# Peptides against a protein of PDB entry 3OIQ, part 181

Target 1, 212 residues: chain A of PDB entry 3OIQ
Amino acid sequence: KNRIFVSSSKDFEGYPSKAIVPVQFVALLTSIHLTETKCLLGFSNFERRGDQSQEDQYLIKLKFKDRGSERLARITISLLCQYFDIELPDLDSDSGASPTVILRDIHLERLCFSSCKALYVSKHGNYTLFLEDIKPLDLVSVISTISTKSTNSSKHSSSELISECDLNNSLVDIFNNLIEMNRDEKNRFKFVKLIHYDIELKKFVQDQQKVL

## One batch from the design tools (peptide; made by RFdiffusion4, then SolubleMPNN)

Design b1_p29_4_s2 (from b1_p29_4, 10 letters changed)
Fold by OpenDDE base, seed 3:
Structure b1_p29_4_s2 (fold): chain B 212 residues (1-212), chain A 29 residues (1-29)
Amino acid sequence: as target 1 above (212 residues)
Amino acid sequence: KESLLKQLQKTLKELFEKSLPLILEEFEK
């Protein structure tokens, strides 16, 4: 089955009530919920959805049953956080209690751009997204990708890969949404509050604001 | 960073492959 690129989590409203569909999307990591029984990752592109929370628009599940698979989930989260320089409480505490990790509003401190492959699984109109693969994207790379009109859409017609165009469009949309949030006095998101806010990001935001 | 990414993706793949039978079982129930 061909992987479908998803530009909005609203796309799932049009998906079959009983289906298994491989999907791919680009979004910011917003939350991590690791418990003894489940791991959930929240992602968002911050698309305006009326009065709905812009956080956790994509709720992605890592499923585990046993201690071995739980350990893999824990390692996955640890590695992901290490990649994004997110401080986790020491998960390695030998105390036989599986540590609970609850992180929220990650986007308020760090822009954790992620390209995600997931399995959409629906039954009875409800769906769950299961994480298959994740590619963290460096902010510098994201900025460069948006700034450089990648006219080289190599026509790799392979139906399985996100077109570079779809990726770039999604990244632009995310930044535009963040700019709108930054302008909104009621929104807690501010670029200047990001830990990694630097001159390059400042300049990029200023340049993008002129186009909006 | 590249090594870290490879480890991340490898670990996640292993987890997903282990979980997939369970996901399918729940889907068929």
Scores: peptide ipSAE 0.727, ipTM 0.967, DockQ to the pose 0.954; fails the geometry check
Fold by OpenDDE base, seed 5:
Structure b1_p29_4_s2 (fold): chain B 212 residues (1-212), chain A 29 residues (1-29)
Amino acid sequence: as target 1 above (212 residues)
Amino acid sequence: KESLLKQLQKTLKELFEKSLPLILEEFEK
């Protein structure tokens, strides 16, 4: 079955009540919830949905059943956080207590762009998204991609052909949504509060604001 | 960073492959 690119989490409202569908989306990492029994990652494109929280529009599950698979989940989260320079408590503590990690509002400090492959599984009208693959995207690369509209299909990633257009459109939409949030005095999101806020990001945001 | 990405994707793939039979079993119940 062909993998479906999802531009909005609202697309799932039109999905079958009983189905298994491979999907792909691009979003910002917003939350991490790791406990002894579950691992959940929250992602968002910050599409406006009234007065509701724009966080965790995509709730993605890492399922584990035993201590071995739980360890794999912990390692996965550790490696992801290392990639994004997110500080985690020591997940390797030999202390028999499974580490609990609860991070929220990650996007307020870091823009963690992620291309996600997930399995949509629905039953009885409820669905769960299971993470199959994740590609963290570097912010510099994201900015460059949006700015240059570079159709450079670097053939090297044998990963299933996401329409480069779909990826770029989603990235633009996310930035536009963040710009709107930044303009809203009531919104906690501000570009200047990002840990990695630099001259390049500042210039990019200023240039995008002129087009909006 | 490339090595880190490869490790991340490898670990996640292993986890997903181990979880998939359980996901399918729950779907069929």
Scores: peptide ipSAE 0.726, ipTM 0.967, DockQ to the pose 0.939; fails the geometry check
Fold by OpenDDE base, seed 4:
Structure b1_p29_4_s2 (fold): chain B 212 residues (1-212), chain A 29 residues (1-29)
Amino acid sequence: as target 1 above (212 residues)
Amino acid sequence: KESLLKQLQKTLKELFEKSLPLILEEFEK
Protein backbone atom coordinates (compact mmCIF):
# COMPACT_ATOMS: atom_id res chain seq x y z
CA LYS B 1 0.00 0.00 0.00
CA ASN B 2 1.23 3.48 -0.83
CA ARG B 3 2.02 5.72 2.11
CA ILE B 4 -0.49 8.55 2.46
CA PHE B 5 0.63 12.05 3.31
CA VAL B 6 -1.57 13.56 6.00
CA SER B 7 -1.86 17.34 6.15
CA SER B 8 -4.33 17.33 9.04
CA SER B 9 -5.12 14.92 11.84
CA LYS B 10 -8.77 15.53 10.94
CA ASP B 11 -8.14 13.39 7.87
CA PHE B 12 -8.34 10.36 10.15
CA GLU B 13 -12.04 11.06 10.77
CA GLY B 14 -12.65 9.92 7.21
CA TYR B 15 -10.50 6.80 7.47
CA PRO B 16 -12.02 3.30 7.59
CA SER B 17 -13.20 1.98 10.95
CA LYS B 18 -11.11 -1.16 10.42
CA ALA B 19 -7.92 -0.55 8.49
CA ILE B 20 -4.15 -0.54 8.48
CA VAL B 21 -2.79 2.43 6.56
CA PRO B 22 0.80 3.65 6.37
CA VAL B 23 0.79 7.42 6.78
CA GLN B 24 3.26 10.28 6.89
CA PHE B 25 3.00 13.78 8.31
CA VAL B 26 5.12 16.69 9.44
CA ALA B 27 4.47 18.38 12.77
CA LEU B 28 6.04 19.85 15.88
CA LEU B 29 6.82 17.64 18.85
CA THR B 30 4.64 18.86 21.71
CA SER B 31 4.77 16.13 24.35
CA ILE B 32 6.56 13.00 25.50
CA HIS B 33 4.89 10.51 27.82
CA LEU B 34 7.14 7.60 28.74
CA THR B 35 6.09 5.20 31.48
CA GLU B 36 6.81 1.60 32.37
CA THR B 37 3.99 0.40 30.13
CA LYS B 38 3.73 2.90 27.30
CA CYS B 39 5.42 5.58 25.29
CA LEU B 40 3.39 8.31 23.61
CA LEU B 41 4.65 11.21 21.54
CA GLY B 42 2.42 14.17 20.92
CA PHE B 43 2.73 16.18 17.74
CA SER B 44 0.82 19.15 16.41
CA ASN B 45 0.59 21.39 13.38
CA PHE B 46 -1.48 23.77 15.54
CA GLU B 47 -4.46 23.82 13.23
CA ARG B 48 -7.36 25.66 14.74
CA ARG B 49 -9.90 23.09 15.90
CA GLY B 50 -12.49 25.22 17.62
CA ASP B 51 -12.38 24.61 21.37
CA GLN B 52 -10.04 21.64 21.17
CA SER B 53 -6.49 21.90 22.39
CA GLN B 54 -4.04 22.62 19.63
CA GLU B 55 -1.54 20.33 21.32
CA ASP B 56 -1.09 16.62 20.71
CA GLN B 57 -3.19 16.52 17.54
CA TYR B 58 -1.14 13.49 16.53
CA LEU B 59 -0.74 11.00 19.35
CA ILE B 60 1.91 8.52 18.28
CA LYS B 61 2.56 5.31 20.19
CA LEU B 62 5.78 3.42 20.64
CA LYS B 63 4.70 -0.08 21.62
CA PHE B 64 6.86 -2.31 23.76
CA LYS B 65 6.12 -5.58 25.57
CA ASP B 66 9.28 -6.62 27.36
CA ARG B 67 12.35 -5.11 28.97
CA GLY B 68 14.28 -5.34 25.74
CA SER B 69 11.73 -3.43 23.71
CA GLU B 70 11.19 -1.00 26.59
CA ARG B 71 14.90 -0.28 26.51
CA LEU B 72 14.66 0.41 22.79
CA ALA B 73 11.85 2.86 23.46
CA ARG B 74 13.90 4.62 26.14
CA ILE B 75 16.90 4.80 23.83
CA THR B 76 14.68 6.15 21.06
CA ILE B 77 13.36 8.90 23.32
CA SER B 78 16.83 9.69 24.61
CA LEU B 79 18.24 9.98 21.10
CA LEU B 80 15.32 12.11 19.95
CA CYS B 81 15.76 14.45 22.89
CA GLN B 82 19.50 14.62 22.29
CA TYR B 83 18.82 15.62 18.71
CA PHE B 84 16.51 18.44 19.78
CA ASP B 85 18.61 19.44 22.80
CA ILE B 86 15.77 18.55 25.16
CA GLU B 87 16.92 17.95 28.70
CA LEU B 88 15.67 14.66 30.08
CA PRO B 89 15.90 13.46 33.61
CA ASP B 90 18.48 10.69 33.88
CA LEU B 91 16.81 7.72 32.20
CA ASP B 92 19.67 5.47 33.34
CA SER B 93 19.00 5.85 37.04
CA ASP B 94 20.01 2.54 38.66
CA SER B 95 16.86 2.76 40.70
CA GLY B 96 14.99 -0.41 39.63
CA ALA B 97 12.02 1.80 38.78
CA SER B 98 11.76 2.41 35.06
CA PRO B 99 12.12 6.13 34.48
CA THR B 100 8.92 8.05 33.91
CA VAL B 101 9.25 11.01 31.58
CA ILE B 102 6.40 13.44 31.17
CA LEU B 103 7.19 16.47 29.06
CA ARG B 104 4.48 18.84 27.91
CA ASP B 105 4.36 21.99 25.86
CA ILE B 106 7.75 21.31 24.27
CA HIS B 107 6.89 23.80 21.52
CA LEU B 108 6.93 26.65 24.06
CA GLU B 109 10.69 26.25 24.45
CA ARG B 110 11.81 24.52 21.26
CA LEU B 111 10.45 24.12 17.76
CA CYS B 112 11.02 20.41 17.18
CA PHE B 113 9.96 19.90 13.58
CA SER B 114 9.59 16.23 12.74
CA SER B 115 8.71 14.26 9.65
CA CYS B 116 6.97 11.14 10.92
CA LYS B 117 6.08 7.86 9.28
CA ALA B 118 3.40 6.02 11.18
CA LEU B 119 1.06 3.09 10.86
CA TYR B 120 -2.60 3.98 11.23
CA VAL B 121 -4.41 1.04 12.80
CA SER B 122 -8.15 1.27 13.37
CA LYS B 123 -10.63 -1.11 14.92
CA HIS B 124 -14.27 -0.34 15.69
CA GLY B 125 -13.76 3.29 14.74
CA ASN B 126 -10.94 3.88 17.21
CA TYR B 127 -7.44 4.25 15.87
CA THR B 128 -3.85 4.22 17.06
CA LEU B 129 -0.85 5.64 15.26
CA PHE B 130 2.34 3.62 15.68
CA LEU B 131 5.66 5.30 14.95
CA GLU B 132 7.64 3.64 12.16
CA ASP B 133 10.22 6.32 11.47
CA ILE B 134 11.05 9.86 12.48
CA LYS B 135 13.19 12.46 10.81
CA PRO B 136 13.92 15.46 12.99
CA LEU B 137 14.17 18.62 10.92
CA ASP B 138 16.61 21.37 11.80
CA LEU B 139 14.98 24.76 12.16
CA VAL B 140 17.58 26.35 9.89
CA SER B 141 16.72 23.83 7.20
CA VAL B 142 12.99 24.42 7.69
CA ILE B 143 13.43 28.18 7.39
CA SER B 144 15.58 27.74 4.31
CA THR B 145 13.06 25.36 2.73
CA ILE B 146 10.17 27.76 3.28
CA SER B 147 12.13 30.81 2.16
CA THR B 148 13.50 29.37 -1.06
CA LYS B 149 10.21 27.79 -2.20
CA SER B 150 12.58 25.07 -3.26
CA THR B 151 11.51 23.96 -6.69
CA ASN B 152 14.90 22.34 -6.43
CA SER B 153 14.19 18.65 -6.20
CA SER B 154 16.91 17.98 -3.72
CA LYS B 155 17.62 14.29 -4.24
CA HIS B 156 15.75 13.24 -1.18
CA SER B 157 16.19 9.49 -1.08
CA SER B 158 13.57 7.58 -3.12
CA SER B 159 12.02 6.33 0.13
CA GLU B 160 10.51 9.68 1.06
CA LEU B 161 7.04 9.34 -0.47
CA ILE B 162 6.19 12.88 0.60
CA SER B 163 6.17 15.21 -2.31
CA GLU B 164 8.46 18.11 -1.63
CA CYS B 165 5.39 20.27 -2.17
CA ASP B 166 3.38 18.53 0.55
CA LEU B 167 6.21 18.87 3.03
CA ASN B 168 6.78 22.52 2.19
CA ASN B 169 3.09 23.37 2.37
CA SER B 170 2.77 21.72 5.75
CA LEU B 171 5.84 23.54 7.07
CA VAL B 172 4.42 26.85 5.88
CA ASP B 173 1.09 26.07 7.49
CA ILE B 174 2.77 25.25 10.80
CA PHE B 175 4.70 28.50 10.78
CA ASN B 176 1.61 30.47 9.87
CA ASN B 177 -0.24 28.87 12.76
CA LEU B 178 2.63 29.71 15.11
CA ILE B 179 2.59 33.31 13.90
CA GLU B 180 -1.12 33.50 14.66
CA MET B 181 -0.51 32.03 18.10
CA ASN B 182 2.29 34.51 18.68
CA ARG B 183 -0.06 37.38 17.82
CA ASP B 184 -2.73 36.10 20.18
CA GLU B 185 -2.22 37.62 23.61
CA LYS B 186 -4.07 34.70 25.19
CA ASN B 187 -1.74 32.15 23.67
CA ARG B 188 1.27 31.08 25.71
CA PHE B 189 3.39 30.54 22.62
CA LYS B 190 5.81 33.36 21.88
CA PHE B 191 8.75 33.14 19.52
CA VAL B 192 10.87 35.33 21.79
CA LYS B 193 10.54 32.76 24.58
CA LEU B 194 12.11 29.99 22.51
CA ILE B 195 15.51 28.93 23.81
CA HIS B 196 16.88 28.92 20.29
CA TYR B 197 15.40 32.29 19.31
CA ASP B 198 18.06 33.99 17.23
CA ILE B 199 18.45 36.75 14.68
CA GLU B 200 17.70 34.41 11.80
CA LEU B 201 14.44 33.19 13.28
CA LYS B 202 13.51 36.73 14.27
CA LYS B 203 14.04 37.97 10.75
CA PHE B 204 12.16 35.06 9.24
CA VAL B 205 9.18 35.57 11.53
CA GLN B 206 9.13 39.29 10.82
CA ASP B 207 9.21 38.67 7.10
CA GLN B 208 6.46 36.03 7.27
CA GLN B 209 4.29 38.28 9.42
CA LYS B 210 4.27 40.82 6.61
CA VAL B 211 2.84 38.27 4.21
CA LEU B 212 0.06 37.18 6.57
CA LYS A 1 24.09 14.88 14.00
CA GLU A 2 24.02 12.42 11.12
CA SER A 3 25.33 9.65 13.33
CA LEU A 4 22.73 10.50 15.94
CA LEU A 5 19.97 10.42 13.34
CA LYS A 6 21.11 7.05 12.04
CA GLN A 7 21.16 5.64 15.54
CA LEU A 8 17.71 7.05 16.24
CA GLN A 9 16.22 5.62 13.07
CA LYS A 10 17.91 2.27 13.55
CA THR A 11 16.68 1.94 17.11
CA LEU A 12 13.16 2.98 16.18
CA LYS A 13 13.10 0.57 13.25
CA GLU A 14 14.12 -2.29 15.49
CA LEU A 15 11.44 -1.35 17.99
CA PHE A 16 8.78 -1.08 15.30
CA GLU A 17 9.71 -4.40 13.72
CA LYS A 18 9.44 -6.09 17.11
CA SER A 19 6.08 -4.47 17.80
CA LEU A 20 4.51 -5.02 14.37
CA PRO A 21 3.56 -8.69 14.89
CA LEU A 22 1.76 -7.73 18.09
CA ILE A 23 0.00 -4.85 16.40
CA LEU A 24 -1.19 -7.16 13.64
CA GLU A 25 -2.27 -9.82 16.11
CA GLU A 26 -4.35 -7.31 18.06
CA PHE A 27 -5.86 -6.06 14.82
CA GLU A 28 -7.00 -9.54 13.79
CA LYS A 29 -8.56 -10.47 17.19
Scores: peptide ipSAE 0.727, ipTM 0.967, DockQ to the pose 0.937
Fold by OpenDDE base, seed 1:
Structure b1_p29_4_s2 (fold): chain B 212 residues (1-212), chain A 29 residues (1-29)
Amino acid sequence: as target 1 above (212 residues)
Amino acid sequence: KESLLKQLQKTLKELFEKSLPLILEEFEK
């Protein structure tokens, strides 16, 4: 079965009530919820949904059943946070208590662009997304990709099932949504409050704001 | 960063492969 690219989490409203579908999307990491029993990652493209929160539009589950698989989940979260320079409390504390990690509103401090592969599993109209793979995207690379309009279809035959067009369009949409949020005085998101806000990001945002 | 990415993806793959039989079992019940 071909993996389906998802541009909006609303697409799942049209999905079968009983199905298993491999999907992929690009979004910003917004939350991490790791407990003794579950791990959930929240992602968002910040698509406007009326009065609903724009956070955690994609709720992705890491399932574990035993101490061995729980350890793998903890290592996964640690490595992901290390990649994005997210500070975690010491997960290695020898205290026999399973560490609890609750991070929210990650996008207010860091833009953590992620290309995700997930398994959509639905039963009786409810669904769960299970994380299969994640590719963190560097912000500099995202900015360069959007700016250069690189239609260079360099035939790098890497079987990445994601159309470069779908990825680029989704990245543009995310930035446009962030620009709208930045313009809204009621929205907590501001580019200037990002820890990694630099001259390059400033220039890019200013240039994009002129087009919107 | 490339080494970190490889470790991340490897660990996640192992976790997913271990979880997949349980996901399928719950789907079939």
Scores: peptide ipSAE 0.727, ipTM 0.967, DockQ to the pose 0.938; fails the geometry check

Design b1_p29_4_s3 (from b1_p29_4, 9 letters changed)
Fold by OpenDDE base, seed 1:
Formats: sequence, C-alpha cells, structure tokens
Structure b1_p29_4_s3 (fold): chain B 212 residues (1-212), chain A 29 residues (1-29)
Amino acid sequence: as target 1 above (212 residues)
Amino acid sequence: KEELLKKLQETLKELFEKSLPLILEEFEK
C-alpha cells in the first residue's frame, strides 16, 4: 500500500474501523512521555479545533516489550532530544529504575519540526499511530524551504514520493497557525519566548505576518 | 548532525521492526 500524506489529524475520523495504513505527516513536537511501560510522542500542527486543546493532535506510540526494546526506545528519545537541543535528565543513570521522562509544551521553547512516518492501526473504531521513522527538520532549513519554494513551482519531478508540495504546504500552515497563536493575547505561545528566536526568524515572521 | 540523524533512524527502525510482530498479533486477535 502507498503511504498516505496526512495534512490534519481529523483525517483519521474518516479512516476504516479495522485497518493498517502507512501514513506520513509534518508537525511540531509538543510532548514526550517515556515510562517503564510505554513511550508516547505528541505532535501538533496547531490546527484550530474549536475549544479543544491544539496540543498533541498526533499521539504517536513507540512500543516495546522487553529490556532490549525499552533500551532502543530510550536511545531513540535521547537522540531525538539531542538533535533538537532538548535537555533531558541523565537517562544513563545506573539507578536500576527505568528513567521516566515527561516533557510538555515543547513548542513554547523550541520549534521542533518533524516529518513523521507512522503506521495507523485501527480496531473497533479506535486507532493507534506507531512511529516508523522520523526526520527532524531544522528551523533554518524550514524557513529556507518556505522562502524558496514560493518561486520554484515549475519542476514536477515525476517520482510518486509524497510531493515536496505537501511538505511545504504543511510547513506554511503550521507557521500560519503559530502566527495566529502569537497574535492571540490569551495564547501562551510567543515567538519572542523561543530559545532560538533570532533575527532571521524575526524577519521571517514579520514578512509572513504581512501576507496574513 | 547527519551522523546523529542516521543513528536515530537506525535505532528507531530496529525498534519498529521488533515491535511490528506484536502490533500485527494484537490486530489479528
């Protein structure tokens, strides 16, 4: 089966009640929940959903069953956090207790753009998304991609790969949603509070705000 | 960063491959 690009987590409301579907989406990492028994990653594109929380719109599971697979989950989380410069408590502490990591509202400090491949698995109308692959996207590359592709719409490279257009559109949508959140005085998200807020991001946001 | 990404993706792939039989077993029950 071909991998389906998902632009909204609402798309899953129309998915079959019993199915296995490979999917791909782009979103910001919002939470990490690692315990002895499970690992959950929260992602969001911050699509407006009425009065519902815009956080953790994509809840992605890393499943493990034994100490070996648990170790792989811990290493995966450590490497992901290292890539995004997220401070983790020392996961290597020899204290025989499996380290618990609970991070929330990551997007308030860092924009952790991620291209995710996941397996949608549904049974009896409920579903779980299992993480297959993740590509962290650096903010500079995201800004550059949005800024440059606005001009080069012409080269249809024919490969059946999820169109670079879908990725770009999703990144634009996320930024637009963040701009709306930044304008809302009630919203905790502010670009100026990001640890990596610099002149480049400031300029990009200012330029995007003029188009919205 | 490229080496870090490679290690991340390889580790996650190994984890997913180990978990997939369990996911499928739970789906078939």
Scores: peptide ipSAE 0.731, ipTM 0.968, DockQ to the pose 0.938
Fold by OpenDDE base, seed 3:
Formats: C-alpha cells, sequence, structure tokens
Structure b1_p29_4_s3 (fold): chain B 212 residues (1-212), chain A 29 residues (1-29)
C-alpha cells in the first residue's frame, strides 16, 4: 500500500473504521509519556481546533510486550532526546523500577521538528497510530528548506514519493501557526523563550511575519 | 548526528518489527 501524507490529524476522522494504513506526517514533538506499560509520543502542527488543546494532535504509540522490547522503546526515547538535546533522567538505571518519563509542552523550550512514518490501525471506529520510523529535522535545515523552496521546482512527479512539496508546505504551516501563537498574548509559546533562539531564527521569524 | 540518527532508526525499526505481529493480532481479534 502506498504511504499517505497527512497534513492534518483531522484527516483521520475520514479514515475507515477498520483499516491498516501506512501514513506519514511532519510535526513538532510536544510530549513524551514513557511508563512500564506504554510509550506515547505527542506531536502537533498547532492547527487551530477551536477550544481543543493544540498539544498532542498526533498521539503516536510505541508498543512493547516484554522487557526486551521495553528496553528498545527506552533506547529509542533516549536517542530521540539526545538528538533534540532534551534532558532525560538516566533511563539505564539498574533500579528494577522501569523509569517513568513524562514530558509535556516540549515546544515551549525546543522546536523538535520530526518527520514521522506511522501505521494507522483502526478497529470499531477507534484508531491508534504506531510509530514505524522517525526522522528528526534540524531547525537550521527546516529554515533553509522553507527559505529555498521558492527556487527548487524539481519536477520529480514520481507518484510514490511523498512530495517534498507536501513536507515543505506542512513545515510552512507549522511556522505560520507558531507565529500566530507568538502574537497571541494568551498563548504561552514565545520564540524568545526557546533555549535555541538565535539570530538566524530571529531573522527567519521576522521575515515570515512580514508575509503573514 | 548521522550516527545517532542511524542508531535511532535501527532501534525503532527493530522495535516496530517486533511489535507488528502483535498489532496485527490485535487487529484481527
Amino acid sequence: as target 1 above (212 residues)
Amino acid sequence: KEELLKKLQETLKELFEKSLPLILEEFEK
């Protein structure tokens, strides 16, 4: 089955009540919930959805069944956090208690752009997204990609590859949503509060704000 | 960073491959 690019988590409302569909999306990592029994990653593109929380629009599950697979989940989370410079408690501690990690509102401190491949699995109208693959995106690369998109009309219309256009459009949409949040005095998100806020990001935000 | 990404993706792939039979079993029940 061809992988479907998802631009909004609302797309899943139109999906079959009993299906398995490979999907891909790009979003910001917003939460990590690792317990003894489950691992959930929250992602968001911060699409406005009325009064609903803009956090965790994509809830992605890492499923494990035994200590071996639990360890793989823990290592996966550790490596992901290392990539994004997210501080975690030592997950390798031999203390027989499985480390619990609960992080929320990650986007308030770090913009953790991620291209995710997931498996949509629905039964009886409920669905779960299972993480198949993740590609963390460097903020510098994201900024560069958005800034250069005006020039690379590479016509590689190969129907099977999720168009670089879809990815880039979603990245632009995320930044636009963040700019709107930054302008909202009631919103806790502010670019200047990001740990990695630098001159490059400042300039990029200022330039994008002129277009909105 | 490239080596870190490779290790991340390999670890996640292994986890997903191990979990997939369970996901399919739960889907078919």
Scores: peptide ipSAE 0.731, ipTM 0.968, DockQ to the pose 0.942; fails the geometry check
Fold by OpenDDE base, seed 5:
Structure b1_p29_4_s3 (fold): chain B 212 residues (1-212), chain A 29 residues (1-29)
Amino acid sequence: as target 1 above (212 residues)
Amino acid sequence: KEELLKKLQETLKELFEKSLPLILEEFEK
């Protein structure tokens, strides 16, 4: 089956009550919840959904059953955090207890853009998204992609390519939502509070604000 | 960063492949 690009997590409301569907989306990493029994990643595009929280609109599960697969989940989270320069609490506790990692509101400190491939699995009207693949996106590359409207056909022939238009539209939508949040005095999100806030991001935000 | 990305994707792929039979089993029950 062809992988479906998802622009909104609301799209899943129209999905079958019993189905397996490969999907992909682009969003910001908002939370990490790793325990002895489960790993959950929260993502959001910050689409307005009335008065509901804009966080964790995409809740993605990493499933494991044994110590070996749990270790793979821990390594996956460690590598993801290393890529985004996210500090994890010392997983080094010599206590034979599986390390618990709970991070929330990641987007308040870092914009962790991610292209995700996931398996949508529904049963009895409830669904779970399982992570198949993740591609972290560098902020500089995101800004450049939006600014240049670059139709650069990624030379990588083998991966199911997200339409450049779908990717760009999703990235623009996320930034527009963040700009709106930044303008709202009641919203905790502020670009100037990001650890990686620089002159390039400042200029980009200022230019995007003129179009909105 | 490229090597880090490769390791991330390889690790996640291995995890997903190991989990997929369990996901399918739960779906069929």
Scores: peptide ipSAE 0.731, ipTM 0.968, DockQ to the pose 0.940; fails the geometry check
Fold by OpenDDE base, seed 2:
Structure b1_p29_4_s3 (fold): chain B 212 residues (1-212), chain A 29 residues (1-29)
Amino acid sequence: as target 1 above (212 residues)
Amino acid sequence: KEELLKKLQETLKELFEKSLPLILEEFEK
């Protein structure tokens, strides 16, 4: 089955009530919820949804059923956090207790851009997204990609069905949404509060703000 | 970072592959 690129989590409202659909999206990691029984990752593109919370627009599940698969989930979370320089409590603690990790509002400190492949599974109108693959995206690379494509409308790379255009459009949309949030005095998100806020990001934001 | 990414993706793949039969079973019930 062809993987469908999803630009909005609202797209799932139009999905079949009983289906299995491979999907892909790009979003910011916003939350991690790891317990003994479940692992959930929250992602958001911060699309405006009226007065609804913009957090965890994509709730992605890592499913495990035994200690072996639980360990794989823990390792996955550890590695993901290492990639994004997210400080976790020691998940390798030999304490026979399964570590619980609850992180929220990750985007307030770090922009963790992620390209996610997931399996949409719906039954009785409810759905769950299961994480199949994740590609963390470096902020510098994201900025560079957005900055360069603003100039090159160029043609024909017939590569994988997910248009590089869709990915880039989603990245642009995320940044635009973040800029709007940053402008809103009521919004907790501020670029200057990011741990990795640097001159490059500052300049990029300033330049993007002129276009909006 | 590349090795970290590789290990991340490999670990996640293994987890997903192990979970997939369960996902399908729950879907078919």
Scores: peptide ipSAE 0.732, ipTM 0.968, DockQ to the pose 0.938; fails the geometry check

Design b1_p29_4_s4 (from b1_p29_4, 11 letters changed)
Fold by OpenDDE base, seed 1:
Structure b1_p29_4_s4 (fold): chain B 212 residues (1-212), chain A 29 residues (1-29)
Amino acid sequence: as target 1 above (212 residues)
Amino acid sequence: KSSLLKQLQETLKKLFEASKPLILEEFEE
């Protein structure tokens, strides 16, 4: 079965009550919740949902049941955080206690763009998303992609049916949502508070703000 | 960074493949 690109987490409200569907989306990493029994990753595109929290719109589970799979989950989180330059407490503490990691509001300090492949699994109308693959996206690469691809629709039919257009549109939508949040005095998100806020990001945001 | 990405994806793949039978079992019950 072909993987479905998801542009909004609201799309899942229309999904079958009993199904297994491979999906893909792009979003910002917002939270990490690692405990002895579960690992959850929160992602968001910050789509406006009225007064509802814009955080953790995509709640993705890493399932483990034994020490071996728990170790794989821990290593996965460590590597992901290393890629995004997220500081974690030492997960390798020799104390036989399973490390607990609770990070929230990651997007307030770092824009962690991620292309995620997940398995949608629903039963009795409830669903869980299980992480299958993740591709972290560098902010510089995201900015360059948005800035350059407004012109060259190179019809390279790469056999992966997920249109490069869908990814680009979703990245643009995320930035537009962040710009709106930045303009809102009530919103805690501000570009200038990002640890990696530089001249390039500043210029890009200023240029995008003129179009919105 | 390319090496780090590969390690991340390989580790996650191993985790997912290990969890997949359990996910399917819980779905069929």
Scores: peptide ipSAE 0.712, ipTM 0.963, DockQ to the pose 0.940
Fold by OpenDDE base, seed 5:
Structure b1_p29_4_s4 (fold): chain B 212 residues (1-212), chain A 29 residues (1-29)
Amino acid sequence: as target 1 above (212 residues)
Amino acid sequence: KSSLLKQLQETLKKLFEASKPLILEEFEE
């Protein structure tokens, strides 16, 4: 089955009440919720949804069933956080208690761009997204991609031709939304508060602000 | 970072493949 690129989490409102659909989207990691029974990752494109929270627009589940799969979930979260330079409490604590990790508002400190492959599963009108694959995107690479509009089809021979255009458009939309949030005095998001705020990001934001 | 990405994706793949039968079973019930 062909994987569908999703530009908005609102697209799921039009999806069948009983379906299994492979999807892909690009968003910022906003939250991590790891408990003994579940792992949830929150992602957002920060689309305007009235007065609703712009966080966790994509709630993605890592399902585990036993101690072995729970360990795989913990390792997955550890590796993801290591990639994004997110500090986690030691998940390997010898205390037989399953470590609980609750992180929120990750986007206020770090822009963790992620290309996600997920399985949309709906039943009785409710749906769950299950994480199949994740590709963290480096901010430098994101900025470069947006700036160069590089139509250079690097033939990544992976048969899932996501339109490079769809990816780029989503990245632009996210940045535009972040710029709007940064301009809003009531919004907690500020680029200057990011841990990785540098001259390159500053220049990029300034240049994008002139176009908006 | 390339090694880290590979480890992440391989681990997640193992997790997903282990969970997929349960997801499908719950969908069919």
Scores: peptide ipSAE 0.711, ipTM 0.963, DockQ to the pose 0.932
Fold by OpenDDE base, seed 4:
Structure b1_p29_4_s4 (fold): chain B 212 residues (1-212), chain A 29 residues (1-29)
Amino acid sequence: as target 1 above (212 residues)
Amino acid sequence: KSSLLKQLQETLKKLFEASKPLILEEFEE
């Protein structure tokens, strides 16, 4: 079955009430919820949805059932956080207590762009997204991708690749939404409060703000 | 970073493959 690119988490409202669909999306990591019984990752593209929270628009589950799979989940979270330079409490503590990690509003400190492959599973109209694969995207690479508008249609015709167009459009939409949030005095998000706010990001934001 | 990415993806793949049968079982009930 072909993987479907999802530009909005609203697309799932039109999905079948009983289905298994491989999906792919691009979003910012917003939350991590690791407990003894579950692991959830929140992602968002910060689409305006009326009065609904802009966080966790994509709630992605890492399912585990035993200590072995729980360990794999902990290692996955540790490696993901290491990639994004997110400080975690020591997950490897030999204390027989499963570490609990609850992080929220990650996007207020770090822009953690992620290309996610997930399995949409619906039953009785409710759905769960299960994480299949994740590719963290470096901010420098994201900025370069948006800036170059490079019609490098590398004809890599492999039917499994997200169209470069879909990826770029989603990245642009996310940045546009962040710019709107940054302009809103009521919104807590500010680019200047990001830990990794540098001259390159500053210039990029300034240039994008002129077009919006 | 390339090594870290590979480790992340390999670990997640193992986790997903281990969970996939359970996901399918819950779907078929």
Scores: peptide ipSAE 0.712, ipTM 0.963, DockQ to the pose 0.937
Fold by OpenDDE base, seed 3:
Structure b1_p29_4_s4 (fold): chain B 212 residues (1-212), chain A 29 residues (1-29)
Amino acid sequence: as target 1 above (212 residues)
Amino acid sequence: KSSLLKQLQETLKKLFEASKPLILEEFEE
C-alpha cells in the first residue's frame, strides 16, 4: 500500500473505522511520555482547532511488550533527545525502576521538526498511530528548504514519493501557525524564547511575517 | 549527526518490527 501524506490530523476523522494505513506527516515534537508500560510522542503542526490545545495533535505510540523492546524504546527516546539537544534525566539509573520521562511543551524551548512515518491502525472507530520511522529535521535545513523551493518546482511526479511539495507546504504551514502564535499575546509561544533563537531564525521570521 | 540519525532509525525500526505482530494481533481481535 502506498504511504499517504497527511497534512492535518483532522484527515483521520475521514479514515475507515477498521483499517491499517501507512501514513507520513511533518510536525513539531511537543511532548514525550515514557512510562513502564508505554511511550507516547506528541507532535503538532499547530493548526487552529478552536479552543482545543494545539499541542499533541498527532499522538504517536511506541509499543513495547517486554524488557528488550522497552529498552529499544528508551534508546529511541534517548537518541531522539540527543539529536534535538533535549536534556533527559539519566535513563540509565541503576535503580530497578523503569525510568519515567514526561516532557511537555517542547516547542516553547526548541523547534523539533520531524518527518514521521507511522502506521494508522483503527478499530471500532478509534485509531492509534504507531511510529515506524522518524527523521529529525534541522532548523537550518528547514529554513533553507522553505527559502529555496519557492523557485525550484522540479516536477518529479513519482506517485510513490511524498512530494517535496507536500513536505514544503507542511513546513510553511507550521511556520505560519507559529508566527500567528507569536503575534498572539495570550499564546506562550515566542520565537525569542527559543534556546536556539539566532540571527538566521530572526531574519527568516521577519521575512515570513512580511508575506503574512 | 549522520551516525546518530542512523542509530535512531535502526533502533526504531527494530522496535517497530518487534511490535508489528502485536499491533496486527490487536487489530484482528
Scores: peptide ipSAE 0.713, ipTM 0.963, DockQ to the pose 0.939; fails the geometry check

